# Peptides against a protein of PDB entry 6B4J, part 20

Target 1, 315 residues: chain A of PDB entry 6B4J
Amino acid sequence: DITMQWYQQLQDASMQCVLTFEGLTNSKDSQAKKIKMDLQKAATIPVSQISTIAGSKLKEIFDKIHSLLSGKPVQSGGRSVSVTLNPQGLDFVQYKLAEKFVKQGEEEVASHHEAAFPIAVVASGIWELHPRVGDLILAHLHKKCPYSVPFYPTFKEGMALEDYQRMLGYQVKDSKVEQQDNFLKRMSGMIRLYAAIIQLRWPYGNRQEIHPHGLNHGWRWLAQILNMEPLSDVTATLLFDFLEVCGNALMKQYQVQFWKMLILIKEDYFPRIEAITSSGQMGSFIRLKQFLEKCLQHKDIPVPKGFLTSSFWRS

## One batch from the design tools (peptide; aimed at target 1 I2 W219)

Design b1_p14_2_s1 (made by RFdiffusion4, then SolubleMPNN; from b1_p14_2, 7 letters changed)
Fold by OpenDDE base, seed 3:
Structure b1_p14_2_s1 (fold): chain B 315 residues (1-315), chain A 14 residues (1-14)
Amino acid sequence: as target 1 above (315 residues)
Amino acid sequence: MEFLKKELEKADEL
C-alpha cells in the first residue's frame, strides 16, 4: 500500500531526526542543556503566539521562525538564540517546531476551531521554505492522528492494549484511556489544522510555486477515507471537520468532480456510516448529515469561519 | 462507484 509506505517513510525520517540530535537532548553538560532549552523556547514560543488578532503580528512571528531556521540569531526570552549554538541545533529546532505546530492543532484548534487558519498559514509558509519541517509536521500529525494518513491501526498479536490504544491516537495515562469525546476533540483539531494547511499559502512568499502539500492531498485523503470502512463516530466526526474547513477550497478547485464526490458521500458512504452509528453517537452523524444536505441544497460550501481575509492582512 | 475508483487511481499517482 503506497499510503502505508508513505506513512512509514515519514515515521522513519522522524525517528532518524531524533537520533541525529540525541547528543543535544541527552547531554548532561550545563551549557548544552541551556542551549537546548533556549532553542526549544525559540522554536515553540512564536508558534504559541500565533493568533487571529492582526496580520502584521503574524508576519512578525513568521519572520522570527524563518530567521531561526535560516541560522540567524533571534531574540527569545531576552537572549540571542541561534541554531548555530550547537551542531545539532537545526535538526532539533525543526523537529520541535513541527511538533509544536501539530500540538497547536491538538490543543488550540481543538478548542478554538478558528485558530486553524493563522496557524496553518504560518505552517504552510514555513513548509514552503523549509521542506524538512513539513515532513516532520506530517510525521508528528500521522503519529498522533493516524486518521490524517488515513489508516486505521490494527491490533497485532502480543501487543499491549495500551499500546494499541496509543496507536489509535488515544492518550493513556496511569492505565486510564482518554474519554472518547476528548479523543475526538483532539483528532478534530489536528484534522482541521491539516485541512487548513493544504489550502493556504503564505501571502508574502513566492506564490508561483506549487504548494508543497496542497489540495491534491486533500482529494487523496477523501478518496482514501471513502475507500475504507467507516469507523464508529470517528469517520463522521473527521469527515465533517475536514469538509467544513477545506470543502469550499476543494469545491473551487475541483468543481464538478467535487460535487460528484459529495453526492457519493451522501448517497453511498453516509448510509454506511449510519449503519455503524449508535444512538449515543448521533451528534456527529447528524452534524455531518445537516452539513451535506445544506451544501447539496445550496450547491455551495460556505467559507469556513476564521478564514483569513484581505482585511486581516492589512491589520 | 466507478467515479470513486478513478479518483482513487489518481490519488495513487500523487
Scores: peptide ipSAE 0.102, ipTM 0.794, DockQ to the pose 0.623
OpenDDE base, seeds 1, 2, 4, 5: peptide ipSAE 0.023, 0.022, 0.023, 0.045; ipTM 0.660, 0.649, 0.670, 0.769

Design b1_p14_2_s2 (made by RFdiffusion4, then SolubleMPNN; from b1_p14_2, 7 letters changed)
Fold by OpenDDE base, seed 3:
Structure b1_p14_2_s2 (fold): chain B 315 residues (1-315), chain A 14 residues (1-14)
Amino acid sequence: as target 1 above (315 residues)
Amino acid sequence: MEFLQKMLQEANEL
């Protein structure tokens, strides 16, 4: 399967990246440890500072991340930090930066859906300039949320139950599996971030270039989801999250084809979701149903709440 | 399901 091959290739690349900077991460030298921590902070703190407050602040954050990835010194924690401080510094920073973007989906976007857009536009802009960061974003995303590929991990003979649960995206701590609501919340955040990334372009970049991972991947994701048997609660939740965030953009891009897809979901896919939905899981199903019915009735997909406007960029 | 098949075909071309 081509989708699984793509998944595996990205995971292999991510694994190889980790191996390349093992010298930095495993060093017992005090100076190397200091460099590692400084680089980690320089890579991750700017991402944590992303907010919906002002476009000017977002630009400053973008410029700082880009400068760091370009080998320029940046100020972090009152210190001048550069990836040139260690031969493995760039690989390490790219990996940690990508990891942090996905973590913001998992945590910040999960709790505040509107945060998807400012995070995504920075991620998209960085991806355009630094393709390796984009591949690593996908690798981290796919590992934490296999439904973003999409695929459903299978239990293999001899596998520990906890390992299978982790493969499904659950957090397992002290032999206690994460509650379903928290699991879905984190998955939702990551899917929403992904749906935002594939539609947004950094406004100060070369917008004449093709999006490095654009809406065509959104169309692919939908096609794959609809060709799969629905998973209880998960499919209804993530399909809604995805369409709420990028449905308007997909509508504009695919027009008649987009509406045919929505009709297919309503007429053919809904009964399949309903058949596997328990009474305790009806919330996600009802939310998706109401969304689709409203969109079909109005012949429109609303612009998502938090979408960045021209006024944001003037602030 | 001709439409879904077309979507899948397009997806596989990516």
Scores: peptide ipSAE 0.217, ipTM 0.868, DockQ to the pose 0.623
OpenDDE base, seeds 1, 2, 4, 5: peptide ipSAE 0.200, 0.198, 0.204, 0.209; ipTM 0.857, 0.858, 0.862, 0.862

Design b1_p14_2_s3 (made by RFdiffusion4, then SolubleMPNN; from b1_p14_2, 7 letters changed)
Fold by OpenDDE base, seed 5:
Structure b1_p14_2_s3 (fold): chain B 315 residues (1-315), chain A 14 residues (1-14)
Amino acid sequence: as target 1 above (315 residues)
Amino acid sequence: MEFLKEELEKANKL
């Protein structure tokens, strides 16, 4: 399976990255610990500062992240910080930065769907300039949300239930599994972030270059989802999230082909979702139904709430 | 289903 090979390759690359900077992370030297902490803050704090407020602030954040990844000194916590302070500094920063982008998906976007767009446009722009960060974003995303690949982890003989739950993307703490609503909320946030990344380009970059992970991957994702058996509640939820965020972009890009796909979803796939939907899960089902019916009736998919406009970039 | 397979193959080549 080509999809599973791709998944595994990204996970292997991520694992190798961790091994590469193990010396920095495991060092007991006081100076090394300080450098690690400074680099971690320099990589993650700018991402946490991303907001929907002003385009000018977003540009400053982008420039700071790019400068850090380019080996230039940046100010963080009142100190000058550079990846050149340690031979493993760049690998560490790339890994932590990618991890933080995905965390913003599962936390910030999960709670505030409109936050997907400013986070995604920065991530896309950084990915364009630093492909390794993009690969690591995918690796982190796929590990936390296998549905973003997509694939559905299966229980294997001899596997502990908790390990299986973690593979499915659940958080398990003190032998207690995460509640289903919280799980779906986090998965939704990550899918929405992904759907935003694949359609957005940093406006101050080289627009002549092909998107490093563009809408073709969104088309692939949809095709793969539709070729898989639906999961109760999960499929209806994430399919809606994906289409709400990038459906308009897919419609514009693929036109007639997109509408054929949407008809297939409504006529062939939706009944399969219905067949596995319990009375307690009707919320996600009804939401998807209403969305599909409205889009097909109007022959249009609305621009998602929070989509960045020209006025945002002038602020 | 046949349409989806073709589109998947096309998408993987992109």
Scores: peptide ipSAE 0.022, ipTM 0.654, DockQ to the pose 0.916
OpenDDE base, seeds 1, 2, 3, 4: peptide ipSAE 0.021, 0.020, 0.019, 0.020; ipTM 0.658, 0.650, 0.646, 0.641

Design b1_p14_2_s4 (made by RFdiffusion4, then SolubleMPNN; from b1_p14_2, 8 letters changed)
Fold by OpenDDE base, seed 2:
Structure b1_p14_2_s4 (fold): chain B 315 residues (1-315), chain A 14 residues (1-14)
Amino acid sequence: as target 1 above (315 residues)
Amino acid sequence: MDFLKEELKKADEL
């Protein structure tokens, strides 16, 4: 399967990256430890500062991240920090930066859906300039949310239940599995972030270039989901999340083909979701139903709440 | 199903 090969290639690249900077992470040298911590902060703090408040601040954050990745010194924690301070510094920063973007999907977007757009536009812009960061974003995303690939991990003989649960994306702490609502919330955040990334371009970059991971991947994702058996609660939730965030963009891009897809979802796929939906899971089901019905009735998909406007970039 | 197969093929070609 081409999709699974792609998944594995990204995971392998991510693992190789970790091995590359292992010297930095495992060093007992005090200076190396200091550099590691400084680089980690320099990579992650700017991402945590991304907000929906002002476009000018977002640009400052972008410029700082780009400068760091470009080998330029940046101020972090009152210190001048550069990836050139250690031979493994760039690989480490790229990995940690990508990890942080996905974490913001998992945490911030999960709690505040509108946060997807400012995070995504920065991620997209950085990806355009630093393709390796993009690959690492995908690797982190796919590992935490296999539904973003999409694929459904299977239980293998001899596998521990906890390991299987982790493969499915659940957090397991002290032999206790994460509650379903929290799990779905995190998955939703990551899917929403992904759906935002594939449609957004950094406005101060070379917009004439092809998006490094554009809407064609969104189309692929939908097609792949529809070719899979639905999972109880998960499919209805994430399909809604995806369509709410990028449905408008897909509609504009694919036009008649998009509507054919949406009709297929309603007429063929939705009944399959219904068949596996329990009474306790009707919330996600009803939400998807209402969304599909409204979109088909109005022949329109609304622009998602939090979508960045020209006024945002002027602030 | 045929539509989905075609769309998957197109997506892989892009």
Scores: peptide ipSAE 0.075, ipTM 0.780, DockQ to the pose 0.889
OpenDDE base, seeds 1, 3, 4, 5: peptide ipSAE 0.035, 0.020, 0.035, 0.035; ipTM 0.738, 0.646, 0.759, 0.737

Design b1_p14_3 (made by RFdiffusion4)
Pose (drawn by RFdiffusion4):
Structure b1_p14_3 (pose): chain A 315 residues (1-315), chain P 14 residues (1-14)
Amino acid sequence: as target 1 above (315 residues)
Amino acid sequence: SILEEIEQKAEELS
């Protein structure tokens, strides 16, 4: 409940932001759309540009967003644009910027697991300088993936199925329901991004402040889901690609206490899945063992493939 | 026992 109450605080807090700019979106004038068009454009593209080439150019995207959010003018396609054009634009750009980070984790990181880090450092950095944006990230991240909270949505009695699948985060239209394969990845990329944000810190600017969403939330995530019964395919999958990304940082921080948590899922939580999962979906549960059978005996959890090296920063 | 230690640590971090 402590979590479910905190879960609602962010959700209805985001709905307050959906209404604070109400009128900027619900506007049909010509100029009214041009403004709504140029802001969302110059605020959601720099996030899409976030690449793995170098941290040198990764700073440009960070500065371009800091200037845009802090009110300074920003060079866009054609003429420069700024938030000072409209008082509602700031509380609007922060909304669309937050969704893009999760969206970039939704599509890009689900397919390319390594791009989770170059995106997370910019997000973990912008979260420091502007805490309001972070709560909005925790807002969208939580609804599109309630498994990141983590809370498994229970079945409310007397309701149709298509109503329930939407609550699980499946993308559904009038007649189309998102397959399970093309769904499981959209959740993996989301928590792989979440598992990266909590362990990374923006290096530049020399800040003595603390990480806004500390690695502590990584411990409670593993603990909060390992105390409850696992879902068949969702848990064994998400439980793996979270440890592969953040298992190295947690091993260093909570040295022995983290290993105790691992020798638990080995002999207490693995059986909790072997019966729950049918023979047609053991694919996820198998990768989870192949991951631990090594890590437990190697006394090490490999650094996530795609970690930003020193070469990436200087270069 | 290990489960209790994990739950206690999670509560401390809350």

Design b1_p14_3_s1 (made by RFdiffusion4, then SolubleMPNN; from b1_p14_3, 6 letters changed)
Fold by OpenDDE base, seed 1:
Structure b1_p14_3_s1 (fold): chain B 315 residues (1-315), chain A 14 residues (1-14)
Amino acid sequence: as target 1 above (315 residues)
Amino acid sequence: SIMEELKKQAEELA
């Protein structure tokens, strides 16, 4: 399976990255610990500062992240910080930055769907300039949300139930599995972030370059989802999230083919989702149904709430 | 079928 090979390759690359900077992370040296903390803050704080408020502020954040990844010193916590402070600094920063982007999907976007767009445009722009960060974003995303690949992890003989639950994307703390609503909320945030990344380009970059992970991956994702058996509650939820965020962009890109796909979802895939939907899960199914019916009726998919406009970039 | 075409496209894009 090519998809699973790709998944595994990204996970392997991520694991190799961790091994590469293990010396920095495991060091007992006080200076190394300080450097690690400074680099971690320098990588993650700018991402946490991303907001929907002003395009100028977003540009400042982008420039700071790019400068850090480029080996330039940046101001963080009142100190000058550079990846050159340690031979493993760049690998560490790339990993932590990628992790933080995915975490913002998991937390910020999960709670505030409109936050997907400013986070995604920065992530996309950084990915364009730093492909390794993009690969690590995918690796983190895929690990936390296998549905972003998409694939459904399978229980293997001898596997602990908790490990299987974690593979499915659930958080398990103190032998308690995360509630389904919280799980779906986090998965939704990550899918929405992904759906935003694949359609957005940093407006101040070289627009002549191809998007490093563009809408073709969105089409692939949909095709793969539709060729899989639906999962109870999960499929209806994430399919809605994905289409709400990137459906307009996919419509513009794929036109007639996109509408054929939507018809296929309504006529062929919906009955399969319905067949596995319990009465308590009808909310997600109904939401997807209503969305698709509205889109098909109007022959349009609305621009998602929070989509960045020209006025945002002039602010 | 549309599904077959989607599958093929998914494989080509993968």
Scores: peptide ipSAE 0.039, ipTM 0.775, DockQ to the pose 0.724
OpenDDE base, seeds 2, 3, 4, 5: peptide ipSAE 0.032, 0.039, 0.016, 0.028; ipTM 0.733, 0.771, 0.553, 0.724

Design b1_p14_3_s2 (made by RFdiffusion4, then SolubleMPNN; from b1_p14_3, 8 letters changed)
Fold by OpenDDE base, seed 2:
Structure b1_p14_3_s2 (fold): chain B 315 residues (1-315), chain A 14 residues (1-14)
Amino acid sequence: as target 1 above (315 residues)
Amino acid sequence: DIMEELRKQAEKLA
């Protein structure tokens, strides 16, 4: 399976990255610990500062992240910080930065869907300039949300139930599995972030170049989902999230092919979702139904709420 | 068959 090979390659690259900076993370030296913490803050704080307020502030954040990844000194916590302070500094920062982008999907976007767009445009722009960060974003995303690949992890003989639950993306703390609503909320945030990344380009970059992970991957994702059996509640939820965020962009890109796909979803795939949907899960099902019906009726997919406009970039 | 076409496209993009 080519998809699973791709998944595994990304996970292997991520694991290899962790091994490369293990010296920095495991160091007992006080200076190394200080450098580690400074680098971690320099990588993650700018991402947490991303907001929908002003395009100019977003540019400042982007420039700071790019400068850090480029080996330039940046100001963080009142100190000058550079990846050159440690031989493993760049690998560490790339990993932590990628992890933080996915974490913002899991937390910020999960709670505030509109936050997907400013986070995604920065992530896309950084990915264009730093491909390794993009690969690590995918690795983190795929591990936390296997549905973003997509694949459904399978229970293997001898596997602990908790480990299987974690593979499915659930958080398990003190032998208690996460509630389904919280799980779906986190998965939704990550899928929405991903759907935003694949359609957005940093406006101050070379837009003539091919998107490093563009809408073709959105088309692939949909194709894979439609070739899989639906999963109860999960498929209806995430399919809606994905289409709400990037459906308009996919429509513009793929035109007639997109509408054929949407009709296929409504006529062939949707009944399969219905067949596995319990009465307690009708909310996500109905939401998807209403979205599909509205889009087909109007022959249009609305621009998602929070989509960045020209006015945003002039602010 | 659109499903087959989508599958083939997905395989090429993966």
Scores: peptide ipSAE 0.039, ipTM 0.777, DockQ to the pose 0.686
OpenDDE base, seeds 1, 3, 4, 5: peptide ipSAE 0.029, 0.032, 0.009, 0.031; ipTM 0.722, 0.743, 0.511, 0.740; seed 3 fails the geometry check

Design b1_p14_3_s3 (made by RFdiffusion4, then SolubleMPNN; from b1_p14_3, 5 letters changed)
Fold by OpenDDE base, seed 3:
Structure b1_p14_3_s3 (fold): chain B 315 residues (1-315), chain A 14 residues (1-14)
Amino acid sequence: as target 1 above (315 residues)
Amino acid sequence: SIMEELKKAAEELS
């Protein structure tokens, strides 16, 4: 399976990255520890500062991240920090930066859906300039949300239940699995972030270049989901999240083909979702149904709330 | 099937 090969390649690359900076992470030297912490902060704090408030601030954040990744010194915590402070600094920063982007999907976007767009446009722009960061974003995303690939992890003989739950994307702490609503909320945030990344381009980059991971991957994701058996509650939830965020962009890009897909979802896929939906899970199903019916009726998908406008970039 | 065609098209675009 090509999709699974892609998944595994990204995971392998991520693991290799971790091994590459192991010297930095495992060092007992006080100076190395300090450098590690400085680099970690320099990589992650700018991402946490991303907001929906002003395009100018977003540009400053982008420039800071790009400068750091380019080997230039940046100010962080009142100190000048550079990836050149350690031979493994760049790999470490790329990994932590990518991890932080996904974490913002998992946490910030999960709680505030509109936050997907400013985070995504920065991530997309950084990905364009630093492809390795993009690969690591995917690796982190896929690991935390296998449904972003998409695939459904399977229980294997001899596997601990907790490990299987973690593979499914659940958090397990002290032998307690997270509640389904919290799980879906986190998955939703990550899917929404992904759906935003694939459609957004950094406006100050070379727009003549092809998006490094564009809407074609959105089309792929939908096609793959539709070719899979639906998973109870998960499929209806994430399909809605995905379409709400990038449905308008997909409609504009794929036009008639998009509408054919949407009809296929309604006519052929919905009954399959319904068949596995319990009475307690009807909320996600109904939400998806209503969304699709509305879109088909109006022959339009609305621009998602939080979509960045020209006025945002002038602020 | 339509699903297979969509999948193939998606893979080609990836």
Scores: peptide ipSAE 0.045, ipTM 0.768, DockQ to the pose 0.757
OpenDDE base, seeds 1, 2, 4, 5: peptide ipSAE 0.034, 0.040, 0.039, 0.031; ipTM 0.746, 0.760, 0.766, 0.712

Design b1_p14_3_s4 (made by RFdiffusion4, then SolubleMPNN; from b1_p14_3, 7 letters changed)
Fold by OpenDDE base, seed 4:
Structure b1_p14_3_s4 (fold): chain B 315 residues (1-315), chain A 14 residues (1-14)
Amino acid sequence: as target 1 above (315 residues)
Amino acid sequence: DILEELKEEALKLS
């Protein structure tokens, strides 16, 4: 399976990255610990500062992240910080930065869907300049949300139930599995972030270059989902999230082919989702149904709330 | 089959 091979390759690269900076993370030296903490803050704080307030502020954040990844010193916590402070500094920063982007999907976007766009445009722009960060974003995303690949993890003989639950993307703490609503909320945030990344380009980059992970991956994702048996509640939820965020962009890109796909979803795939939807899960199903019916009726998919406009970049 | 068409297109784009 090409999809599973791709998944595994990204996971292997991520694991190899962790091994490369193990010396930095496991060091007992006080100076090394200080460097690690400074690098971690320098990598993650700018991402947490991303907001919908002003394009100028977003540019400053982007420039700071790019400078850090380029080996230039940046100010963080009142200190000059550089990846050159340790031989493993760049690998560590790339990993932590990618992890933080996915975490913002899991937390910030999950709670505030409009936050997907400013986070995604920075992530996309950084990915364009630093492909390794993009690969690590995918690795983190795929591990936390296998539905972003997409694939459905299977229970293997001898596997502990908790390990299987974690593979499915559930958080398990103190032998307590995460509630379904919280699980879906986190998955939604990550899918929405992904859907935003694949359609957005950093406006101050070389837009003549091909998007490193563009809308073709959105088309791939949809095709793969439609060729899979739906999962109860999960498929209806995430399919809606994906289409709400990137449906307009896909419509513009694929035009007639996109509408054929939407008709296929409505006519052929919806009955399959309905067949596995319990009465307690009808909310997600109805939301998706109403969305598709509205889009098909109007022959339009609305621009998602929070989409960045030219006015945002002039602020 | 539109599903097969989508699948083939997806494979080409992946």
Scores: peptide ipSAE 0.098, ipTM 0.826, DockQ to the pose 0.864
OpenDDE base, seeds 1, 2, 3, 5: peptide ipSAE 0.098, 0.024, 0.074, 0.096; ipTM 0.823, 0.683, 0.811, 0.826

Design b1_p14_4 (made by RFdiffusion4)
Pose (drawn by RFdiffusion4):
Structure b1_p14_4 (pose): chain A 315 residues (1-315), chain P 14 residues (1-14)
Amino acid sequence: as target 1 above (315 residues)
Amino acid sequence: SEFLEQALEEAYAE
């Protein structure tokens, strides 16, 4: 409940932001759409440019967003644009910027697991300078993936199925329901991004402040889900690609206490899945063991493939 | 189970 109450605080707090700019979106004038068009454009593209080439150019995207959010003018395609054009633009750009980070994790990171880090450092950095943006990221991240909270949505009695599948985060239209394969990845990329944000910190600017969403939330996440019965395919999958990304940082921080949590899922939580999962979906549960049988005996959890090296920063 | 409950209590305290 402490979590579910905190879960609602962010959700209805985001709905307050959906209404604070109400009128900027619900506007049909020519100039009214041009403004709505140029802001969302110059605010959601720099996030899409976030690459793995170098941290040298990764700063440009960070500065371009910091200037845009802080009110300064920003060079866009054609003429320069700024938020000072409209008082509602700031509380609007912060909304669309937040969704993009999760969206970049939704599509890109689900397919390319290594791009989770170059995106997360910009997000973990923007979260420091502007905390409001972070709560909005925790807002969207949580609804599109309630498994990141983590809370498994229970079945409310007397309701149709297609109503329930939407609550689980499946993308569904009039007649189309998102397959399970093309769904499981959209959740993996989301929590792989979440598992990266909590362990990374923006290096530049020399800030003595603390990480806005500390690695502590990584411990509660593993603990919060290992105390409750696992879902068949969702848990064994999400439980793996979270440890592969953030298992190295947690091992250093909570040295012995983290290992105790691992020798638990080895002999107490694995059986909790072998019966729950049918023979047609053991694929996820198998990767989870192949991941731990090594890590437990190697006394090490490999650094996540795609971690930003020193060469990436200087270069 | 007890260890997980203790780990949650420590996490909630923080």

Design b1_p14_4_s1 (made by RFdiffusion4, then SolubleMPNN; from b1_p14_4, 7 letters changed)
Fold by OpenDDE base, seed 1:
Structure b1_p14_4_s1 (fold): chain B 315 residues (1-315), chain A 14 residues (1-14)
Amino acid sequence: as target 1 above (315 residues)
Amino acid sequence: MEFLKKQLEEANSL
């Protein structure tokens, strides 16, 4: 399977990245520990400051992240911080930055869906300038949310149940698996972030270049989902999340082909979702149903709430 | 529908 090979390559690259900066992370030296913490803060704090408030603030955050990745000194916690402080500093920062973007999907977007757009546009813009950060974003995203690939992890003989649950994207703490609602909430946040990334471009970049991971990946994702057996609750939830965030963009890009796919979802795939939906899972199912019916009836997909307008960039 | 499924399968094989 080409998709699984690609996924494994991403995971291998991510693991190799971790090994590359292991000297920095495992150092017992006090100075190295300080550098590590300073670099980690410099990489992650700007991402946490991303908000829907003003385009000018978003630009400042972008410029700071880009400067850090470019080897320039940045101010963080009252200190001048640079990736040049350690030979492994750049790899470490790229990894931690990518991890933080995905974490914002998992946490912030999960709770505030509109936050997907400002986070995604920064991530997309950074990815355009720093492809390795993009690959690491995908590695982190796909590991935490295999449904973003998409694939369904399989239980292997001799595997611990907890490890299988973790592969499925569940958090397992103190031998207790995460509740389904919390799991779906986190998965939703990550899918929404992904759906935003693939459609957004940083407005101050070279717009003549091709998006590094554009809407064609969204089309592929939908195609792959439709060729897979639905999972109870998961498929209805994430398909809705994906279409709500990037359905309008896909409609504009693929036109008639998009509508054919939407009809296929409604007429062929939706009954298969229904067949595996229990009475306790009807919420996600009904939400998807209503969305599909509304879109087909109106022959339109609304622009998602939180989509960044020209007025945002002038603020 | 079958035609579209086939097209999607072909697209996924790329």
Scores: peptide ipSAE 0.024, ipTM 0.684, DockQ to the pose 0.423
OpenDDE base, seeds 2, 3, 4, 5: peptide ipSAE 0.024, 0.022, 0.024, 0.024; ipTM 0.691, 0.674, 0.687, 0.674; seed 3 fails the geometry check

